# Peptides against a protein of PDB entry 4AID, part 147

Target 1, 242 residues: chain A of PDB entry 4AID
Amino acid sequence: FDIKRKTIEWGGKTLVLETGRIARQADGAVLATMGETVVLATAVFAKSQKPGQDFFPLTVNYQEKTFAAGKIPGGFFKREGRPSEKETLVSRLIDRPIRPLFVKGFKNEVQVVVTVLQHDLENDPDILGMVAASAALCLSGAPFMGPIGAARVGWVDGAYVLNPTLDEMKESKMDLVVAGTADAVMMVESEIQELSEEIVLGGVNFAHQQMQAVIDAIIDLAEHAAKEPFAFEPEDTDAIKA

## One batch from the design tools (peptide; made by RFdiffusion4, then SolubleMPNN)

Design b2_p23_2_s1 (from b2_p23_2, 6 letters changed)
Fold by OpenDDE base, seed 4:
Structure b2_p23_2_s1 (fold): chain B 242 residues (1-242), chain A 23 residues (1-23)
Amino acid sequence: as target 1 above (242 residues)
Amino acid sequence: AKEQYEKWKAFMEKIRKKKEELE
């Protein structure tokens, strides 16, 4: 098996991005590990547009499998067949930054599935899922203008903390999730407790700086494992305005 | 749309070239 792996130290933790072992039938597939939290992201895209397709049909599904769910806080309410509130929220967190990065005019169906395989109760799989989804899309050959990075930022003892543990988050005055490209912030979600706007903005900047290492790691993985770009030509939308 | 496409293609070409250099 041609397994490609990139390992970096990120926020005092080891981040591993791996491709080539699992889900080879997908256009892109990445196994991402941080600590002992493990996620699998797969990207699949249709090779043709459906007749009459007027919008870009992107579906993002984040799933916490039952074998991991026993370790996931709040996992007790997973009725078989309906996404939990967390799964719905994280699916949106992944969707929001990636959706605008597809080349305009691409209207082939795209499905991104992120599956939590293991949870260590320290590292939240949401950030890892965002990173893995980005990597899977970059490997797929789909017309995706990634990669994106992602980071969670806490504020603990008067300092920014990159990807705080679940225990550190109990002491954090900030839960800030940021996603972006190398050049731009694409998404910010925040829950803030009595912090200045300056600290929050500083947190966004800190996140964007810290995610560069992840973006670089995805690029490095893509340099080893990316598929050829899908043969796509955007419809000349400029010709329709004439 | 065209600008985005060209940017994407340029990025993919850069990746491809590096992949070839690493092989």
Scores: peptide ipSAE 0.536, ipTM 0.920, DockQ to the pose 0.869
Fold by OpenDDE base, seed 5:
Structure b2_p23_2_s1 (fold): chain B 242 residues (1-242), chain A 23 residues (1-23)
Amino acid sequence: as target 1 above (242 residues)
Amino acid sequence: AKEQYEKWKAFMEKIRKKKEELE
């Protein structure tokens, strides 16, 4: 097996991105680990457009499967077959920043699946899932203008905290999730308690700065493992409006 | 669309080139 791995220290935790061991049938597959939280992201895309396809058919599915349920808060009661509220929310959280980064005119079906394999009860798999999904897409050959990074920012004891633990989040006045490219913030989701706009904006900037290390790690992994770019020529969308 | 495609392709070509240099 040609296993490629990138390891970085990120917010005082070890982030590992690995490809080549699992889900090799996918166009891209990344096993991401932070602490003892482990996620598998897979990206699969159709090699042709369906006749009459008029929109970009991206599906993002975040799943916390029952085998991880013993380590996932509330996991024991997950009904098989329907996404939980959390799974739905995180699926959207991953979808939001990646959807606009596909090359316009690409209308082949894309499926991103993020599966939580293990949860350490400290590191939330949502951020890790975003990172893993980004990495999987960058490896896939799909026309994805990533990578994206992601970060959660807390505000604890008057300071920004990168990817606070679930316990630290109880003391945090901010739950700020940011995703972006090297050049731009693509998504912000925030829950804030009595903080100034200045602190929040500072948190977005902090997140964007801190996620650069992740973006660089994904690029490094892609340099070792990326597939050839899919041979796609976008139709001149300007010609269709004429 | 074309500009995005070209940017993406150029990025992937750089990645591919780096991959070839690392092999």
Scores: peptide ipSAE 0.546, ipTM 0.913, DockQ to the pose 0.833
Fold by OpenDDE base, seed 2:
Formats: C-alpha cells, structure tokens, sequence
Structure b2_p23_2_s1 (fold): chain B 242 residues (1-242), chain A 23 residues (1-23)
C-alpha cells in the first residue's frame, strides 16, 4: 500500500495525517490523529451532475462510532439511525467553512463523512474532524478551494490556549472555534464568558495564525498523494447576466 | 466562478508539479 503520512507538532500535541491505508475506495480519505483521538474523513463526489440539479448537493456527516461512545461522557447509546445533537452540531461546524470553498457552478453530489474511531477524552474530535475533512477534500480531486485549517482557542489563566483539553476547557473563559484558509477566516463559532471583544478578536487572529501549520501539513500531504483534478469547467455565469 | 476555477486549477497545478518532483 502506498501510505503517505505527515506529522507535525501542533499546540504541544502530535498531529498525524495519513492516507492510503483505509477507505481507498473514496475519492479522498484521511486518517487523522491528535493525541489518542483518531478520526477518519472520507470525501466522495459524483462524476456527473444530476439532471435538474439547481443547488450544490453537499452532505457532511460527522459520526462517533460505538467503540468511542463507551468513553464519551453523555454519549447516549446512539439509537441506530439518528445523529445525536453533538453529531448534528459538529456536522454543521465542518460544513460551514467548506461549503463556500467549492468552485461555483459545481453541482455534483459531494459526501463528506467524518467518523470518530477513537477518543482520548482530552482532544475533541471536532477540530480534528474539520482538519481531516479538509485534507480528504484536497486529496480527492474535487473542485475545492481549500485547504482549510481549524483551531479551538481557549482563554486560561490570562492566555490563549490552542486546542485546550476537555479538562482545560472547564477553566477556559472562551470556547472559540475558527476555520479558515491561508488567507482568510471562513468561520467563527464562539462561546465567551466575561471577556472583552479585544480578547476575542485576538483569539481569532491567534487561531488563524496557529492553523497555518495545519494548512501547510495538508498541502504537503496533497503534494504526495493528491489525485488529479476532476475535469470540470464552470459554466460562464457572466454570460447569463448580459 | 471563472476566477475561482482558475485559482483552483493553479493550485492543483502547483501541487501536481511538486508531486512530480517528489516521484
């Protein structure tokens, strides 16, 4: 098997991005590890547009498998079939920054599936899932204008903390999730307790700075493992406005 | 749309060239 792996130190933790071993039938597949949290992201896209397709049919599904559920606090036994509230929220969290980065006019069905394989109870798989999804899309050949990076920022003891542990988050006055490209912030989600707007804005900047290493790691992985770009030509939308 | 497409293609071409250099 042609396994490609990129490893970086990120926020005092080892981030590993791996492709080529699992889910090889997907257009893109990335196994991402941070600490002992492990996620598998797969990207699959249709090679043709459905007749009459008028919107971009992107589906993002984040799921935590039962093997991880035994360790996830509050992970109710997933009744087979419906996503938990957390899974729904994280699916949206992953969807939000990636959706606008597809080339306009691409209306082929795209499915991104992020599966939590292991949870260490320290590293939340949501950030890792965002990173893995970005990487999988960059490898897939889909017309995705990524990569995106993602980061969680806490405010603990008067300092920014990159990807605080679940225990550190209990002491954090900020839960700030940021996703973006190398050049732009694409999404901010924040829960803040008694912090100034200045600290929050500083947190966004900190996140965007810290995610550059992840973006670079995804690019490095793509340089080794990316598929050829899908043969797509956007319809000249400029011709319809004349 | 065209600008986005060209940007994406340019990125993918850069990746492709780098991949070829590494093979």
Amino acid sequence: as target 1 above (242 residues)
Amino acid sequence: AKEQYEKWKAFMEKIRKKKEELE
Scores: peptide ipSAE 0.537, ipTM 0.921, DockQ to the pose 0.878
Fold by OpenDDE base, seed 3:
Parts: C-alpha cells; sequence; structure tokens
Structure b2_p23_2_s1 (fold): chain B 242 residues (1-242), chain A 23 residues (1-23)
C-alpha cells in the first residue's frame, strides 16, 4: 500500500491523518486519529450531473458503528438503521461548514461518510470527523474550496482549553465548536454558561488560530496524496439572470 | 462562480507543483 501520513502535536495530543490503506475505491478517504479515537472519512462524487438537477445534492452521514460502540458509553446496539440524535447533530455540524465551500454551479451528487472506528472515551469523534471529512474532500479532486479546520474550545479554571476531554468538558463553562478556512470562520456552535461576550469572541479567535495547524496538516497530506482536480467548468449562470 | 473556480484551480495547481517537487 502507498500510505501517506501526516502527524502533528495539537492541543497536547497527537493528531494523525492517513490515506492509502483503506477505502481506496472512494474519491477521497482519510483515517484520522486523535489520542485513541479513530474515524474514517470517505468522499464520493458523481462524475456527471443528473438531468434536471436544480440544487447541490450533498449528503453528509456521520455514523458510530456498533464495533466502536462497545467502548462508547451508552452506545447500546440500536438495531434500527436510523441515525441516533447524536449522529444526526454531528452530521449537520460537518455539513454546515463544507456545503458553502463547493464551487457554485457544481451539482454532481456528493456523499461524505464519517465512521467512528474507535473511541477512547476522552476525545470526542465529532471534531475529528470534521477534520477527516475536510481532508477526504481535499484529496478527492472535487471542486471543494477547503480545507477547513475545526476545534472545540472550553473554558476551564479561567483559561481557554483546546479540544477538552469529555471529563474536562464537565468542568467547562463553554462548549464552543468552530470551523473555518485559513482566512475565515465558517461556522460557530456554542453552549455557554454565564460568560461575557468578550470571552466568547476570544474563544472563537483562539479556535481559529489553533485550527491553522490542522489546515496546514491537511495541505501537507494533499501535497503528497491529492488526486487531480475533476474536469469541471461552472456554467456562467450569472449571464442567464441578466 | 467563475472566480471561485479560478481560486480552486489555482490552489490545486499549487498543490500539484509541490507534489512534483516532492517526487
Amino acid sequence: as target 1 above (242 residues)
Amino acid sequence: AKEQYEKWKAFMEKIRKKKEELE
């Protein structure tokens, strides 16, 4: 296997992005590890647009597979093929920042699947899933204007904490999830307990600063493993509305 | 749309050039 790997230290944890070993039939596939939490992101896109397609058909599916659920607290084998509430929420968290980054006029079907393979009970797979999905799209050749980074920020003992553990989050007065490009914040989701607007805004800035290392790591991986860009040209739709 | 496309293509070209330098 031609395995490409990027490893960085990020928030006191080892982040590993790997491609080339698994899901090689996908347009892009990334195995991402933080601590002992492991996710697989795959990106697949149609090579043609469906006749009469009038919207961008992006599907994002985050899944906590049952073999990983053996280590996930409360991960009872729900036999029923419906996503849990958590899986639905995380799928939306991944969708929100990536959807606006596709080149306008691209209407080929895109499917992003993020699968939790292992959970260490410390590192939440949602942030890792966002990073992995970004990396998989950057490797795929799809017209995606990424990469995005993502970070969770806590407020513990009067300080910002990057990607707090599940135990540290119990003591945190802030659960702030930020996603963005190198240049822009694309998404903010927050739950805050009695903190000033100044602290929250500082948290967004802290997140955006800290995710630059992840963005750089995705670029480094792409420099080694990215596919050729898909042969796509957007139709000049601005000329039709005149 | 065209501006976004050109930005994307320029980014991919930078990646391609770097990849060739590393091979």
Scores: peptide ipSAE 0.539, ipTM 0.920, DockQ to the pose 0.833

Design b2_p23_2_s2 (from b2_p23_2, 7 letters changed)
Fold by OpenDDE base, seed 4:
Structure b2_p23_2_s2 (fold): chain B 242 residues (1-242), chain A 23 residues (1-23)
Amino acid sequence: as target 1 above (242 residues)
Amino acid sequence: AKEQYEKWKAFMEKIEEAKKKLE
């Protein structure tokens, strides 16, 4: 087994990114672990464009498996077949920052699937899922201008907290999720309790700074395990508008 | 589109060069 692994300390927790053991049939597959929360991200892309395809067909599906659900807070009986509200929200949370990073003109079908395998009740799999999806895409050879990092920021006892635990979040005045590239913030989602715009902006900057270690870890993993780039050339659409 | 493509290619080339150094 050609297993490649990157391990970093991130926000006082061990983040592990692993490839080569699971889902080898995917274009990219990453097993990501933070604490005892475990997610599998897979990226698959079509090797050709469908005839008449006029938009970029990206599908992102975040799933919390029932065997992990016994440890998922608020995990009501997921009726087999319909995504929960949480799964729908997290799927969108992953989709939003990655969608604009595909090279324009690439209209091959792309499917990203993030599966929660284990939940420790401390580390939310949403952030881990974003990181894993980014890593899987970077390994796939798809024309993706990643990596992205992601971070959750809390505000506890007058300080920023990177990826606060579910218990720390009860005391947090901020739930700030940020995703971005090394150079740019791509997405911000926030729930805020009576905090100044300055603190929130500082939280975005803090998140973007802290996610650099994750971006670097994805790059390191890609340097060991990325597939060759897909043979894609965008149609010179700029030549048609002249 | 071309600029994005070139940026992506440059990144992938960097990754490929790094892979070769690790081998």
Scores: peptide ipSAE 0.521, ipTM 0.918, DockQ to the pose 0.886
Fold by OpenDDE base, seed 3:
Structure b2_p23_2_s2 (fold): chain B 242 residues (1-242), chain A 23 residues (1-23)
Amino acid sequence: as target 1 above (242 residues)
Amino acid sequence: AKEQYEKWKAFMEKIEEAKKKLE
């Protein structure tokens, strides 16, 4: 196996991004690990547009499969076949920041699948899933203007905490999820308990600063393993509205 | 659309140049 791996220390935890071992038939595939939480992201895109396709057909599916369910709180009760509320929410969380980053006019079908393979009960797989999906898309050759990074920020004992554990989150007055490119914040999702706007804005800035290391790690992985860019040219659709 | 495409292509070119330096 030609395995490429990038490892960084991130928020006091080891983040590993790996490609080349699993899902080789995908356009991009990344195994991401933080602590002992492990996710597999795959990106697949159609090599042609469907006749009459008028919108960008992106599908993002986050799944916590049955083999990981034994390590996921409440995972034993997941009915096969329908996404849980959590899986639906996390799928949207991943979709939101990546959808705007596809080159306008690209209307080939894109499927991103994020599968939780292991959960350590400390590190939530949602952030890891966002990172893995970004990395898989950057490796795929799809016209994706990533990478994105992602971070969760807590507020514990009067300080920002990067990617708090599930136990630390119980003491946190903030659950702030941020996703962005190197240059811009693309998405903010927040649950806040009695914090000033200044602290929240500072949290967004902290998240965006801290995710740069992840963005750089994805770029480093892409420099070693990305496929050639897909032969795509956007149609000049602005000329047809005249 | 064209500007986004050119930005993406420029990024991919940088990645390919970096790969060639590693090889």
Scores: peptide ipSAE 0.522, ipTM 0.917, DockQ to the pose 0.830
Fold by OpenDDE base, seed 5:
Structure b2_p23_2_s2 (fold): chain B 242 residues (1-242), chain A 23 residues (1-23)
Amino acid sequence: as target 1 above (242 residues)
Amino acid sequence: AKEQYEKWKAFMEKIEEAKKKLE
């Protein structure tokens, strides 16, 4: 197996991005690990546009494997077939920052699937899923203007905490999720308890700074493992108006 | 659309050049 791996220290935890071992049939596939939380992101795109396709058909599915009762907080036996509220929310959380980064005019079907393979009960797989999805898209050859990074920021004991553990989050006055490119913040989602706007803005800046290491890690992985770019050219809509 | 396409192509070209240097 031609396995490519990038490892970085990120917020005092080891982040591993790996490709080439699993899901080789996908256009892009990344196994991402932080602590002992493990996610698999796959990106698949159609090689042609469907006749009459008028919108960009992106589907993002985040799935937590039903671990035995008790290993996922709140994870009663998921009845087969319906996404949980968490899975629906995280799917949207991943969708939001990536959707606007596809080249305008690309209307081939794209499917991103993020599967939680392991959960350590400390590191939430949502941020890891965002990172893995970004990496999988960058490897796929799809016309995606990534990578994106992502980070969660907490506010604990008067300081910013990068990717707080589930236990640290119980003491945090802030749950701030940020996603962005190297140059721009693309998405902010925040739940805040009695914090100043200055602290929140500082948290966004902190997140954006801290995610640069992840963006660089995805680029490094892509330099070793990315597929050739898909043979796509946007229709010159300007030529029809002449 | 064209600017986005050119940005993507430039990124992919950079990746391809980097890959060639690692081979």
Scores: peptide ipSAE 0.515, ipTM 0.915, DockQ to the pose 0.887
Fold by OpenDDE base, seed 2:
Structure b2_p23_2_s2 (fold): chain B 242 residues (1-242), chain A 23 residues (1-23)
Amino acid sequence: as target 1 above (242 residues)
Amino acid sequence: AKEQYEKWKAFMEKIEEAKKKLE
């Protein structure tokens, strides 16, 4: 097995990005670990466009396995076949920042699947899933203008907290999820309790700063394990409008 | 579209050059 691994300290926790052990049939596959929370992200893309495809067919599916969900407080008995509310929300959180980063004109089917393999009840798999999905896409050879990083920011005892634990989040006046590239914030999702706009904006900046280490870690992993870029050239749509 | 493509290509070229140095 040609296993490549990147390990960083991130917000006082160990983040591990691993490829080459599992899901080797995917275009990209990353096992990501933070604390004892473990997710598998896979990226698969079609090598041709379907005839008549007029939109970019990206599907993002975040899944929590039943054995992991049994530890999640309020784990609704997932009726076989429908995503839970949480899975739907997290799938959307992953989709939002990655969708605009595909090169325009690429209309091959892309499927990103994030599977929660383990949950430690401290580290939420959503942020880890965003990071893992970004890494899997960067390894895949798809025309993806990543990596993205992601971070959750809390406000606890008058300070920003990177990726607060589920217990710290109970005391947090802010649940701020940010995703972005090295250069730009791509997505902000926030729930705020009576905080100034200044604190919130500071939280976005804090998140964007803190995610740089993750972006760098994904790049380092890609330098060791990325596939060759897919042979894609966008149609010069600007030449047709002239 | 072309600008995005060129940016992506430049990134991938950088990754490939880095890979070759590690091989």
Scores: peptide ipSAE 0.517, ipTM 0.916, DockQ to the pose 0.897

Design b2_p23_2_s3 (from b2_p23_2, 7 letters changed)
Fold by OpenDDE base, seed 4:
Structure b2_p23_2_s3 (fold): chain B 242 residues (1-242), chain A 23 residues (1-23)
Amino acid sequence: as target 1 above (242 residues)
Amino acid sequence: AKEQYEKWKAFNEKIKKKKEELE
């Protein structure tokens, strides 16, 4: 098995990105681990556009499987057929930063599936899922202008905390999720308790700085494991304005 | 669209070159 792995220390935790062992039928597949939280991201894209396709058909599905969900707080009501509120929210968190990074004119169907395989009850799989999805897309050969990184930032005892544990988050005055490229912030979601705008903006900057190591790790993994780029040429949209 | 495509191509070329250097 040609398994490629990248390991980094990130926020005092070991982040592992692995490809080549699982889901080989996908265009890209990444196992991401932080602590004992484990996610599988898969990216699949159609090799042709559907006739009459007028929009970019991206679907992002985040799923917490029952074997992991038995440890997840609130997992009791997962009827097999409907995404939980959390799964819906995290699917959107992953979708938002990646959607604008596809090359304009690409209208082939893209499916990103993030599956939580294990949850340690310390490391939230949402951030890990965002990272894994980014990595899977970068490996896939799809016309995706990634990678993105992601980070959660807390504010505990007057300091920024990168990817606070679920227990540290109880003491945090900020739940700030940031996703971005090396050069730009693409998405911010925040829940804030009585903090100044300056602290929040500082948190965004802190997140963007801290995610660079993850972006670099995805690039390193891609240098070892990326598929050949899909043979895509955007339609000359400039020709339609003549 | 063209600028995005060229940026994506440049990134792919960089990755490809680096992959070839590591093989």
Scores: peptide ipSAE 0.452, ipTM 0.900, DockQ to the pose 0.889
Fold by OpenDDE base, seed 3:
Structure b2_p23_2_s3 (fold): chain B 242 residues (1-242), chain A 23 residues (1-23)
Amino acid sequence: as target 1 above (242 residues)
Amino acid sequence: AKEQYEKWKAFNEKIKKKKEELE
């Protein structure tokens, strides 16, 4: 197996991005690890547009499989059928920043699946899932204008904390999730307790600065493992509205 | 659309060039 791996230190934790071992049938597949939390992201896209397709058909599914759920607090045997509230929310968190980064006019079906394989009870798999999904799309050859990075920022003892543990988050006055490209913030989601707007804006900037190392790590992985880009050319739809 | 496509192509070319330098 030709396994490509990138390892970085990120917020005092080891982040590992790996490709080539599992899900080789996908267009892109990345195994991402932070601490002992492990996720698999896969990206698959159709090589043609369906007749009459009028919108971009992106589906993002985040899943906490039962074998990983044995370590997840409150991970009762979820019945195989419906996503939990958490899985639905995290699927949306991943969807929001990636959807606008597809080249306009691309209407081939895209499926992103993020599966939690292990949870360490310290590192939340949501941020890791966002990073893994970004990496899988960058490796796939899809017309995706990534990579994106993501970060969670806490406010603990009067300081910003990058990707606080689940225990540190209990003491945090801020739960700030940011996703963006190298150049731009694409998404902010925040829960804040009695903090100034200045501290929150500083948190967004802190997140965007800290995610650059992740973006660079995805680029490094792509330089070693990216597939040939899909032969896509957007139709000049601006000429039809004139 | 065209500007986005050209930016994506430029990124792919950069990645390809770097990949060739590493092989």
Scores: peptide ipSAE 0.469, ipTM 0.899, DockQ to the pose 0.844
Fold by OpenDDE base, seed 5:
Structure b2_p23_2_s3 (fold): chain B 242 residues (1-242), chain A 23 residues (1-23)
Amino acid sequence: as target 1 above (242 residues)
Amino acid sequence: AKEQYEKWKAFNEKIKKKKEELE
């Protein structure tokens, strides 16, 4: 097996991005680890557009499978079949920043599946899932203008904290999730407790700065493991409207 | 669309070139 791995220190934790061991049948597949939290992101895309397809058919599914449920808070009784509220929310968190980054005119079906394999009760798999999904898409050859990075920012004891632990988050006055490219913030989701707009904006900037290391790590992984880009050329939609 | 496509192509070319340098 040709296993490629990138390891970085990120927010005082080791982030590992790995490809080539599992889900090799996917267009892109990344195993991401932070602490003892482990996620698998898989990207698959159709090699043709369906007849009459008028929209971009992206599906993002984040799932915390039953085998990990014993390590996931509240996971013990996850029924197979329907996504939990958390799974639905995290699926949207992953979808939001990646959807606009597909080349316009690409209308082939894309499926991103993020599966939590292990949870350490410290590192939330949502951020890790966003990173893994970004990496999987960058490896896939799909016309995706990533990578994106992602970060959670807390405000603890008057300071920004990158990817606070679940315990640190109990003391945090901010739960700020940011996703973006190297050049732009693509998504912000925030829960704030009595903080100034200045602190929140500073948190967005802090997140965007801190995620650059992740973006660079995904690029490094892609330099070693990316598939050939899909032979796609968008129809000149400007020529059709003339 | 075209600008996005060109940016994506440029990224792919950069990645491809780097892969070739690492092989």
Scores: peptide ipSAE 0.459, ipTM 0.897, DockQ to the pose 0.889
Fold by OpenDDE base, seed 2:
Structure b2_p23_2_s3 (fold): chain B 242 residues (1-242), chain A 23 residues (1-23)
Amino acid sequence: as target 1 above (242 residues)
Amino acid sequence: AKEQYEKWKAFNEKIKKKKEELE
């Protein structure tokens, strides 16, 4: 088995990105670990466009396995077959920053599946899921202009905290999720309690700076494990309809 | 693997440039 692994220290925690062990049938597959939280991201894309396809058919599914859900408050209420509110929310958080990074004119079906395999009750799988999805897409050969990084920023005891634990988040005056490329912020989602705009903007900048190490780690993994790029060129005609 | 990634990177850079030219 040709297993490639990248390990970094990130916000005082060990982040591990691994490929080549599981889900080898996917175009890209990454097992990501932070603390004892473990997610599997898979990316699969169709090698042809469906006749008459007029939109980009990206589907992003975040799911928590039932055995992992035994540790997750409310995880027992997973009615078989319907995403929970959390799963729906996190699926959107992953979708939002990646969707605009696909090459215009690419209308092949893309499915990204992020599965929580383990939860440590400290590290939320959402950020890890975003990172893993980015890595899986970068390995897949799909025309994805990533990588993206992601970070959660808290405001605890008058300081920014990178990826606060669930317990630290109880004391945090900010829940700021940021995703971006090396060059740009792509998505901001924020819940704020009585903080100045200056602190929030500083949090976005902090997040973008801190995610560079993750972007670099994905690049390093891709240098070792990326598939051949999918042979795709955008047609010039799709440019005129913008 | 490195050669594949460099080719992919060059492709992405080319596509990024094209996107910027079209925006």
Scores: peptide ipSAE 0.324, ipTM 0.747, DockQ to the pose 0.052

